# Designs tried in a protein design run: peptides against a protein of PDB entry 6O8C. Part 141

Target 1, 262 residues: chain A of PDB entry 6O8C
Amino acid sequence: VGLRYEKISLPKIHPRYDLDGDASMAKAVTGVVCYACRTASTLLLYQELMRKGVRWLVELVKDDYNETVHKKTEVVITLDFCIRNIEKTVKVYEKLMKVNLEAAELGEISDIHTKLLRLSSSQGTIESSLQDISSRLSPGGLLADTWAHQEGTHPRDRNVEKLQVLLNCITEIYYQFKKDKAERRLAYNEEQIHKFDKQKLYYHATKAMSHFSEECVRKYEAFKDKSEEWMRKMLHLRKQLLSLTNQCFDIEEEVSKYQDYT

## One batch from the design tools (peptide; made by RFdiffusion4, then SolubleMPNN)

Design b2_p22_2_s1 (from b2_p22_2, 10 letters changed)
Fold by OpenDDE base, seed 3:
Structure b2_p22_2_s1 (fold): chain B 262 residues (1-262), chain A 22 residues (1-22)
Amino acid sequence: as target 1 above (262 residues)
Amino acid sequence: EEEEEERREEEEEELEEEMAAA
């Protein structure tokens, strides 16, 4: 779930020279761009926190993977040991059968041997699955976190600072327009300055809003979407690891039933 | 007075054109 923010837009700027209207407009513009600055900062913070979370989750999943691999290895060793013991027993019974022992006991042991070999074959599937998971988690894999460093906005982009500079310029003009309003009437030269400042205000405001929308919001949304997709895949992978672990436990339990025969 | 109003109207039109071009 991403951060919610309000959609902002610049107020309509009227071309007509009006000291009261221009002061009111400038105030509104200042408010909008101020909100953009704050929002950009919040969006950046969110992304930085998410990047930390992504790194943490990667390490957690790697730990889960290693645990699963360890368990699988343990089961393989146990299974191989059991198989070897059963094979020795089979050889002994085969020798004894030559001396008039009943075939029934040999049949049971042979069946156990066959079952153990089937269990051993299933380990290959688990191994293949683990290798797939490892490849996905590896650098350059499908679940690599490289996107987290590429997508979205970063502190190095200085988007908040850039917006703040524009906000400062806008705010300065607003304060001047507030003074101009208080004068009620300006001299010709002051009126011309006011008109120029109004154009500058518009320019700065438009630049700020464009930068906010294109460099902050758009990139944030791309990051958010990518993070959600990646997170779903990582959670699914964790479930796969758990499933593989459970399969190892199931095999271990089954092998334990035959240990009494060895 | 009329010349000042005409100049104001011209400046308003220029500002409108500049705002429309931006």
Scores: peptide ipSAE 0.019, ipTM 0.578, DockQ to the pose 0.341
Fold by OpenDDE base, seed 5:
Structure b2_p22_2_s1 (fold): chain B 262 residues (1-262), chain A 22 residues (1-22)
Amino acid sequence: as target 1 above (262 residues)
Amino acid sequence: EEEEEERREEEEEELEEEMAAA
């Protein structure tokens, strides 16, 4: 869920000297740059909140991973114990069969042994999958959260503060243009100052809009896109962990059926 | 009066050029 912001553009600045028009233009520019400042602040806040969410999700998935590893380890111990007991039983029956005891019981135990060995083989696949997940979550892995610290805008960039400085300059010129409008007519020197201030207004406004677009909006969009991609991958990873956990439970249940023979 | 109008037009053209170049 991304923040919707409106694409803002500067109003047209007419080159012609017009005290009424210039005051109106300056007011409009002030409004646009004010919106840019507020939007930049909101975009920054969103990213900071998302970074907190990313860190939280990483810890959650690591906990899920650790629980799955513990469950897998428990199942391996149980399975190995069951296999060892069945192997001992098979050896006893093989010795007894040399003395003409029932081949049917040995066949059943041998089938159980074969099934347990298949389950043991599946544990190798689970282990490999867990190792893959661990590698993906590790520093430098495909699901590392390093991007969250690199992408987007940060408080240290001081983008909002930089925009606020430009807004202050623009606002001062706007207030002067409001006074100039009230005078109805300026002396030659004051008219020249007004024209220079109009150029300064344009410069500050353009600089503010460029900074907003290139350093705030663009970086935010890159962060947003990266976060959405990463979140999809993390959710998929979590589903994989749940699948592995379920496989461990399935193996445990299957082994429990054979515990009566051990 | 004519020299002030000519200077005003030159300054408006210069401002227009600066705005077009940015």
Scores: peptide ipSAE 0.019, ipTM 0.584, DockQ to the pose 0.362
Fold by OpenDDE base, seed 2:
Structure b2_p22_2_s1 (fold): chain B 262 residues (1-262), chain A 22 residues (1-22)
Amino acid sequence: as target 1 above (262 residues)
Amino acid sequence: EEEEEERREEEEEELEEEMAAA
């Protein structure tokens, strides 16, 4: 998952004064930096979209958690009620056994009581698992989304705008070099200006490429890697929640079999 | 003409050095 982009590099810039070569070089540089601007914009947009997705997923998982907790609570109440009723019944039958009555029924009810206590122990394990999940989702937990605000590039960084400024400077020089080429020969002063502009073009281009690589691409890749890791962990957590929910339903179903004895 | 050519060569060398240093 992620945006694919092509590796870009600047063309070779020859130091020799050549109106035709310089115009061609400037055109190529303009193209490369233009691509960098567009790519940076796309990478930024992707990250912003992913940040929205991360926030959405966090809320979804919190809802799943709350639903699971609710179901667990319902089952605990039902189970506890059933246990209390069975315990009352056991006490009654124990009294009757002193008079040698109903021995077979007491054995069955006692077995049910033992089964219910085992189910109650299972609920303790579910509770512990839910607490672990809660801790992971909590602020500062292992699944906190703070990384999404820290990693990658942001609109506030103005990387696209910075690149666009450099592109504008480069484009202006390119258009001048195109005119210079059309003149075929420049006067001394115009030739000197052309040489200075070529130097400026080089500096703008190198600055653009460095900025693109270090501030756009590298940070994007770091964001992408962290997002993928985090997403895998979140999906695993959702599966755990679903498993816990299913365990609650299983316990509820088992308890329902014994409701006739209560 | 020779002085102008020599000056052009010097400017090209300076530009090359600046490009190499950057």
Scores: peptide ipSAE 0.019, ipTM 0.581, DockQ to the pose 0.342; fails the geometry check
Fold by OpenDDE base, seed 1:
Structure b2_p22_2_s1 (fold): chain B 262 residues (1-262), chain A 22 residues (1-22)
Amino acid sequence: as target 1 above (262 residues)
Amino acid sequence: EEEEEERREEEEEELEEEMAAA
């Protein structure tokens, strides 16, 4: 997942003075740097949208967590109540046995008590799992979204604006080279200006491409990789929460079978 | 004319060197 972009490279720039060649080269350079500007803008937009999505997903998972915790708490209360009632019943029957009363029901109630204690033990595992999830979602945890604010490119970096300035300079030179081409021959002074502008074009173009590669593409790729890893972990965590919720429902259902004995 | 061609060649070489160094 992520935006696909084409690999771009600058055309070969010949040192030789050639009005037709220089105009064509300048046009090609303008096109490449224009593509870099547009791509940088698109990559920035994607990252900003992803940051919004990350924040949204964090809130969603927190809501899922809170719901699971609530359900777990409800089940714990119900289970503990059922255990206490069964224990009272067991004590009554044990007293009756001392008076030589029939205890056929004592065995069944004792078995129920044992089953409920097993369910209570499983609840401890659920609690531990929820605590682990909470720690991972907490600030500074393994699933914190702080990376989304640190990694990648940001509007404050002004990368698109910097590239646009360079593009403007390049475009200006291109339009001049188009005029120079139309003149077919330049006077000595205009020829010297053309040569200097060609050098400026090269510097602006190389600066733009370097900035694009190092500050836009590289940082975007790092952000993309980090976002994919984080997203996989978050989705897995949601599945864990669902599993824990289902376990709570299973315990609740099992406890409901024994309520008639309490 | 020869001096203008020589200056043009020198400027092209300087530009090539500068482009190669960048």
Scores: peptide ipSAE 0.019, ipTM 0.585, DockQ to the pose 0.325

Design b2_p22_2_s2 (from b2_p22_2, 13 letters changed)
Fold by OpenDDE base, seed 2:
Structure b2_p22_2_s2 (fold): chain B 262 residues (1-262), chain A 22 residues (1-22)
Amino acid sequence: as target 1 above (262 residues)
Amino acid sequence: SEEERKKEEEEEKELEKEMEEA
């Protein structure tokens, strides 16, 4: 998962004044920085889309949680009602036993009562699990999505725009170097300008590459790694919720078997 | 050579295209 990009490096810049070599070098630099701009833009877009996905997934999991809680509550109510009814029945039969009546039925009802109490105990485990999940999803919890707003690159950083400005400067120098090449020889003043522009080109190129590497690529990779880890945990949590839901259904089904005795 | 010049010109056009897409 994630975008693939190629590692880029600046061409070697020779200090020697050479109109042909300088034009070729400038062209190569322009290409590299252009690639950096496009890549930075793509990486930014990816992260923004991922942030949207993260928010969506959080809401989805919250909905799953609420549904599970609702189902659990329904089952608890049903189970408690059944237990209370069975307990009343047990008391009645215990009174009848004093008159030596219906001993076999009392045994069956008592067994049902024991089974229902076991089911009730399992609800405690479900509740504990739901509480754990709630704590993890809560603000400041282990599965909070705050990292998505902190990690990576953001539009507000203006990284693409900054790189584009540098690219524009580099491109202007490149076009000038093409003209210089076409002249074959420059006058003294133009030669000095060319040398200064070459220094500027180097400065802009180095700045662009450093910015791209440190502010775009590195932060993207950190974001990607964090997102993958978080996603795995969220998917696991969602599976846990489904398991809890299924346990509730299983309990409900078991209770339904005993409703005829209540 | 004239062929080298044409290649350079084509490469330049490709570069310009890439820059426009950026």
Scores: peptide ipSAE 0.028, ipTM 0.631, DockQ to the pose 0.026; fails the geometry check
Fold by OpenDDE base, seed 5:
Structure b2_p22_2_s2 (fold): chain B 262 residues (1-262), chain A 22 residues (1-22)
Amino acid sequence: as target 1 above (262 residues)
Amino acid sequence: SEEERKKEEEEEKELEKEMEEA
């Protein structure tokens, strides 16, 4: 679930010199850019937490994979041992059958041998599936977490700090406009300074909003989308591993039924 | 100076233009 943020826009800036209007506008701009700073910080924090979660999940799935591989190996050893023993038994019974002894028992043992060979074939499919999973989890694989380090915003980008600098400049102008409003009338030179500061305010505000939208919001949305996609794939992979584990247990259970014949 | 006044007027016109386009 992604963070919900409100779409923000700058208030309409009126070009006309108006001390009351300019102070009100500057206050509104300060509020909007302040919200952008806070939102950018929150979005960054969310992404950093998600990166930690991604790393944690990767390690968890790797552990699941290793356990499945271990179980598979155990089953292969057991199955191979059982097959070898049954094959020895078959050879003995084949020799006895040459003298027309124990033909019915030979048939049963032969059927068991056939079933074990089928199980061995299924084990090969499990091995192939595990290799596929390993390839997907490997560096450069489809489920590699490299995207988490590349996508989105990072502390090193210093986006929050950059926005804070702009906010400080805007806030300074806002406080000056409050003073100008209190004077009710400015001298010509002070009026020109006010107009110039209004231009600076607009510049800083526009720069802040552009930076927020293009560098913070856009990159966050890209990270969010990528994380959701990756998470779905990882959960599916985990289900696949569970399925493979269950298949190994099923094979082991079936083999155990035939151990009495070995 | 007259040059500073002209520069300010040009900047004011640019600001008006940017504000109308926004």
Scores: peptide ipSAE 0.021, ipTM 0.583, DockQ to the pose 0.369
Fold by OpenDDE base, seed 4:
Structure b2_p22_2_s2 (fold): chain B 262 residues (1-262), chain A 22 residues (1-22)
Amino acid sequence: as target 1 above (262 residues)
Amino acid sequence: SEEERKKEEEEEKELEKEMEEA
């Protein structure tokens, strides 16, 4: 997962004054920086979309959590009610047992009581798991989405705009070099201007490439890596919630079997 | 002229130096 981009590098810039070579070089530089601008824009868009996806997934998982908690609570209420009723029944049968009546039924009810208590104990494990999940989803938790706001590049960084400005400067020089090439020979003053513009082009190009590499690509890669890790953890957590929900349903089904005895 | 060629070579060297420092 992630955007594939090609590694770009500036062409070698020769110091020698050559109108044909300089025009060709300037064209190549323009192409590279243009690619950088487009790539930076695409990388930014990807990150913004991923941030939206992260927020969406967080809300989805929170909803799943709340549903699981609700189901767990329902089961706990039902289970507790069933336990209380069975305990009352046990007391009645214990009194009857003193008169040597219904010993077999007492044994069955006692076994049911024991099973219900075991189910009640399992609820503690579910509760602990839900608490763990809640802590992980909470602000400052291991699955908090704060990283999505911190990592990567943002529209406020104006990286694309900064690169575009540099591209504009480079493009202007390229067009001038194209004209210079067409003249085949420049006067001394124009030649000096050409040489100065070549230096400026190099400066702008280097600045663009460094900015692209350090502020766009590097930060994007960090964001991508973090997002992939986080996404895997979130999906795993969601599966855990589903498992807990299923456990609640299983307990409810078992309890329902004993409701006829209450 | 030979002087112009020398000046051009010096300017090229300066440009090369500037490119190495950047």
Scores: peptide ipSAE 0.017, ipTM 0.552, DockQ to the pose 0.341
Fold by OpenDDE base, seed 3:
Structure b2_p22_2_s2 (fold): chain B 262 residues (1-262), chain A 22 residues (1-22)
Amino acid sequence: as target 1 above (262 residues)
Amino acid sequence: SEEERKKEEEEEKELEKEMEEA
């Protein structure tokens, strides 16, 4: 879920010289571009916070991975130990079977050995799954966070500062138009300056809105979409790790049932 | 007019400069 913002547009700028209308228009333009500056700042802040969150989540998932690997290793050691002990027992009972003393017991122990070997074979599937997860989390993997540094807007882009410069120019013209309105009538030279400033206002406002739309909003939306996709994949990965951990616990529990025979 | 066009070009360059300095 991304930040909500309102779609903004510039008011219509009439070419007619009108001191009252021009002051009102300039005020409206100032308001719109001011909103764009604030929105751009908020969108930037959101992205920076999300980048921090992404880095944090990567470390969390790496910890989950390491815990799963540790548990898998523990189970492998325990299982291998149990298999070795059962194999020793099988050899002893095979010797006893040669004299027809313990044939029924040998059958039971042999069945346990077969079950343990099947459990051992399942470890290969878990290992393969862990390797896949590791590859996805590795640099250049499908779940690498490199996109977070590439997509969206960054403080180094100076988008807010660029918009602020344009806003300052617009605001200065607005204040002049407010003074011009108070004069009711301008001398010819001042009227020409007012007309030129109106053109400047239009230029600055158009540039600000274009920059806001193309460099701030568009890039933010791209970042948001990438973030949502990546987040869904990371959450799924965490579920996979949990499933693998549970499989390790299930194997450990099954092995524990046979420890009395070792 | 040609003078108006030159002024517009100068204003555009000034705006680009201001945006780069920000």
Scores: peptide ipSAE 0.024, ipTM 0.596, DockQ to the pose 0.054

Design b2_p22_2_s3 (from b2_p22_2, 12 letters changed)
Fold by OpenDDE base, seed 4:
Structure b2_p22_2_s3 (fold): chain B 262 residues (1-262), chain A 22 residues (1-22)
Amino acid sequence: as target 1 above (262 residues)
Amino acid sequence: MEEEEERRRKEEEELREELEKA
């Protein structure tokens, strides 16, 4: 989900000296560059909010990870305890079997032991998955948030301020062109000044639009694309953690069925 | 009057050339 903005372009600047046309053109240019300033500010704000959201989500997923690890550890302890108790029971029943006692019960206990060992093996897979997740969340991992600090535009870039300076220059020329229009006819010197100001306006406007497009819009779009990709990966990771948590609960439930034999 | 119009025309052409270079 990105901010929608309208693609803006500068009006055509006619080289012909026309006080009415130049005032109208200057007004239009002022409007376009003003929109660029506001848009740049909005895009910056969006990115800053997204960076906060990214940091928040990272912490949330880390918490989810820690909870999953805690649950896994609990299950491992319970499972290991159960296995040890069953192994002791197996040894006792093996001795009894040598005396032809309780052979059927030994078979049942041995089957439970085999099942518990299989569950223990599955814990290894869960551990491997958690290690993978940890590596991805770690600094330098595939899901590191370093991109959020590198990509896009930042307040320190001063893009809005730079555009505002250019807008101020353009606005000043626009106001002068309004005055010139009101005079209807300029003396030669004032006419020359008007023509020079028109060139300056063009220069400032072009600089503003180039800066807006190259330093604001393009960088924003790159940030947006990376953020969307990263967000999808993080949401998928969170689902994986939930799956692992559920697997731990399933194992715990299964182990609880055998605790009566220990 | 004709000289002033010609001067204006030349100045507009110069402005055009400068705008095209920018």
Scores: peptide ipSAE 0.021, ipTM 0.582, DockQ to the pose 0.331
Fold by OpenDDE base, seed 5:
Structure b2_p22_2_s3 (fold): chain B 262 residues (1-262), chain A 22 residues (1-22)
Amino acid sequence: as target 1 above (262 residues)
Amino acid sequence: MEEEEERRRKEEEELREELEKA
């Protein structure tokens, strides 16, 4: 579940010159853009934490993979050894059969040999599956974490700092409008400055909101979506590895039943 | 007084137009 944030919008800016209304509007705009700054910072932090988590999970899964490969290798060695021993036994009994001795035992050993060969054939499937997993985890693979470095927002983008600059400009105008309100009436020149500042306020506010929406929120949502998708795939892969490990243990257990014949 | 009110009205209208563009 990604970080929840509230959708923010600028208050309506009335074109009419009104010192009380303009001060109130400027206060509201300041609040909205301030919230945007804080939210952008929080979204950035979340992404940075997620990137760390992604890297950690990749290493964990790689360790799981290596352990599975090791187990598979162990089973292959054990199985091959068992097969070789059974084959030697079969050859001995085949020689004895020429004298019509131990026919029933030969049949049993031959059946065991056949079963072991079937188990050996299954190792090829496990190997293929492990190779597939390896390819997916490799650089450029389907489960590569390159997206985590590309998607979303980064500290180097300086989005929070850019928003803070705009917030500072807006805040200065707000404080001026608060003073203007206290004057109750402005001289003509000061009134014109107030009107121009109102336009500047709107410009800075719209720029801030556009930047927040397009460069912070949108990119965050893209990162969140990619992270969720990737996480699901990684969890599935871990389940696959577990399944392969269990298959190796099952084969080892089955082989152990026949070791008494060797 | 009428000229100042008309000037103010024009300025408010210009501000409105600028706010509508942005």
Scores: peptide ipSAE 0.023, ipTM 0.582, DockQ to the pose 0.347; fails the geometry check
Fold by OpenDDE base, seed 1:
Structure b2_p22_2_s3 (fold): chain B 262 residues (1-262), chain A 22 residues (1-22)
Amino acid sequence: as target 1 above (262 residues)
Amino acid sequence: MEEEEERRRKEEEELREELEKA
């Protein structure tokens, strides 16, 4: 579940010189950009935590895979041993049949042999499925975690720091506008400075919002979408592994029924 | 932060000087 954030927008900046209005506007802009900084930081943290989670999940699934492979190998050895023993028994009974002894037992043992060979064939399908899973989990495979390192925002991008610099500039202008408001009336030169600062504030605010939207939010959304897709695929793969494990147990149980004939 | 505040103070001072010359 991705972090929900509210869509933020800059307040309307009136072109009219108004000390009270400009102070209020500057306060609102400061609040919006401050929220953007905090949100950017939170989004970055979320992505970093998700990257750790992705790596952890990959290792977990690899461990599950290895356990399944081990179980499969055990079953193959047991099955092959059982088949070889049944084949030896069949040969003995075939020799006895030449003297008209135990023909009914030979038929039963031959049927067991046929069943075991079918189980062996199913094991080949399990092997193929495990190989497919291995290929998907391998470096460069369909479930590789390379996207987690490429998509989204990273600490090295310094997006939060860049936004903080802009916020500092905006905050400074806001504090000046608060002082200007307290003066109630400015001299001509101070009024011109105020007007110039208002333009600077707008510039910084617009730059901050553009940076936030394009370099933080957009990249986060791309990361989120990719993570959701990848997670669905990983969960499906894990279910496949569980199914294969269960099939191995089923085969082992079936083979155990025939051990009395070996 | 201090360097940017100093840069801004200098820019404001330059702007004030330009406004005083106009």
Scores: peptide ipSAE 0.017, ipTM 0.547, DockQ to the pose 0.040
Fold by OpenDDE base, seed 3:
Parts: structure tokens; C-alpha cells; sequence
Structure b2_p22_2_s3 (fold): chain B 262 residues (1-262), chain A 22 residues (1-22)
């Protein structure tokens, strides 16, 4: 779920000298660029929080992985123990058969042995799956969090500060235009200054909006898209780990049925 | 008065051209 923000655009700037119109325009521009600054700050904050969340989730998934590995190891030990005991029993019955003693139970024990060996073979697939998950979580793996450090905007980019500088310049011109409006009529030199300031206002405003769009919004959207993709993959991986854990429990339960024969 | 209005119109046109270039 990404942050929602409103699309902003600059008001139309008329070339005609009009003290009332220019003051009104400057006020509107100030408002738009102010919104851009606030939005950029909010987008940055969102990304920083998301980066923290990503790190947290990585650690959580690593814990899930370790738990699954632990359970798998436990099952392997239990299964190996059970197999060894059944093999000893089979050997005893085979010796009895060689001495021409009837051992009707030998077939049942041999079937159990075969089932246990099949269960042991299934552990190989679990191990392979765990190795795959480990590789995906490893540095340079498909689920590495390196993208979180590369994509989007960062405090070090100083985007909010850059926009704030432009906003300050725009605000100063707005206040001057408010004063000019109050004068109703300007002397020739002051009129020329007003016209130059209007050009400066336009320059600062366009620079601010370009920077906001290209360096803040675009990079944020790229980060958002990457984060959503990564999050889906991580959630799927957690489900895979849970499935592997459940498979281990199923094997353990099946082995427990044969404990009376060991 | 007419010369001053003409100068003002020229200055507005120059400003328009600068704004359109940017």
C-alpha cells in the first residue's frame, strides 16, 4: 500500500504586468511549491519507514528459516535413529529365518523399514528447498534488500532542503509582490524590478516542480513498485518455510507410529 | 503617452517570449 498524494501543477503565469494579478499568481505558486515540499518530505519519511520495515522483515524471515532448519534437523536425527533400530530388528529376524524358524512378523518389519527409507528420501527434497531459500536470502540473492538502499530518495539527497531553498526565494518574491500591490503604482525602476522578479519566480517555480517530479515522485514510485514486488516474494517465501515445517511435522508424526516396533 | 504605452507593450512581449522559452 503506497502513500496517496494529489497531483499538483503550477498556475498559468501571464506575461502582462498586473500588480493585482501578479500578487495573486505569486501566492498560488507559493502554495503549490509549499505543497511539493511537504509532499517530498512525506514521501521521504514513508521510504525511510519502509526501509526499516524491510530490515525487520528480513530478520523475521531469517528466524523462520532457522526454525525450519532446526525442525528438519530434529526430524533427521529421529528418523535415522528409528531406521537404525529397525535395521537391527530385521537382522535378528533374518537370522531366525536362516535357522528355519517361522517369523511372520518379518514382512511387516521389512515394510516399515521400506517406508522409513522413503521418508528419509523425502528429507533430501526438504534440504534442497531450504538451500534454495538460503541462496535467495543470501547477499546478492533474489530476495536481498540491496534495492532498498539503491531505489528511491534518501536524506542524503537533500531534496527537501533544495526545494525549501526554492520555496524561500519564491516566498520572498511573493511578499514583495504583496507590497507592490499595496503601492497601486510603481516607479519605472521598481516596475522593472517587479518584471524581473516575475521571471525569477517562474524560473524558481519550474525548477522546483521539475525537481519534485523527477527526483522525488519518480524515484518514490520506483521504490514503491520494487517494495511491493519484494514484499510479495518475501511473503511467499514465508509460506514456503511454513510448508516445509509442516512437512517435517508430518514426517515426525508418521515416524512416531512405528516407535512400538523399534 | 503613446510612446510609453508602446514601450510597455514591447516589454510585455519580451517577457512573454522569455516565459515561452523556459
Amino acid sequence: as target 1 above (262 residues)
Amino acid sequence: MEEEEERRRKEEEELREELEKA
Scores: peptide ipSAE 0.021, ipTM 0.572, DockQ to the pose 0.335

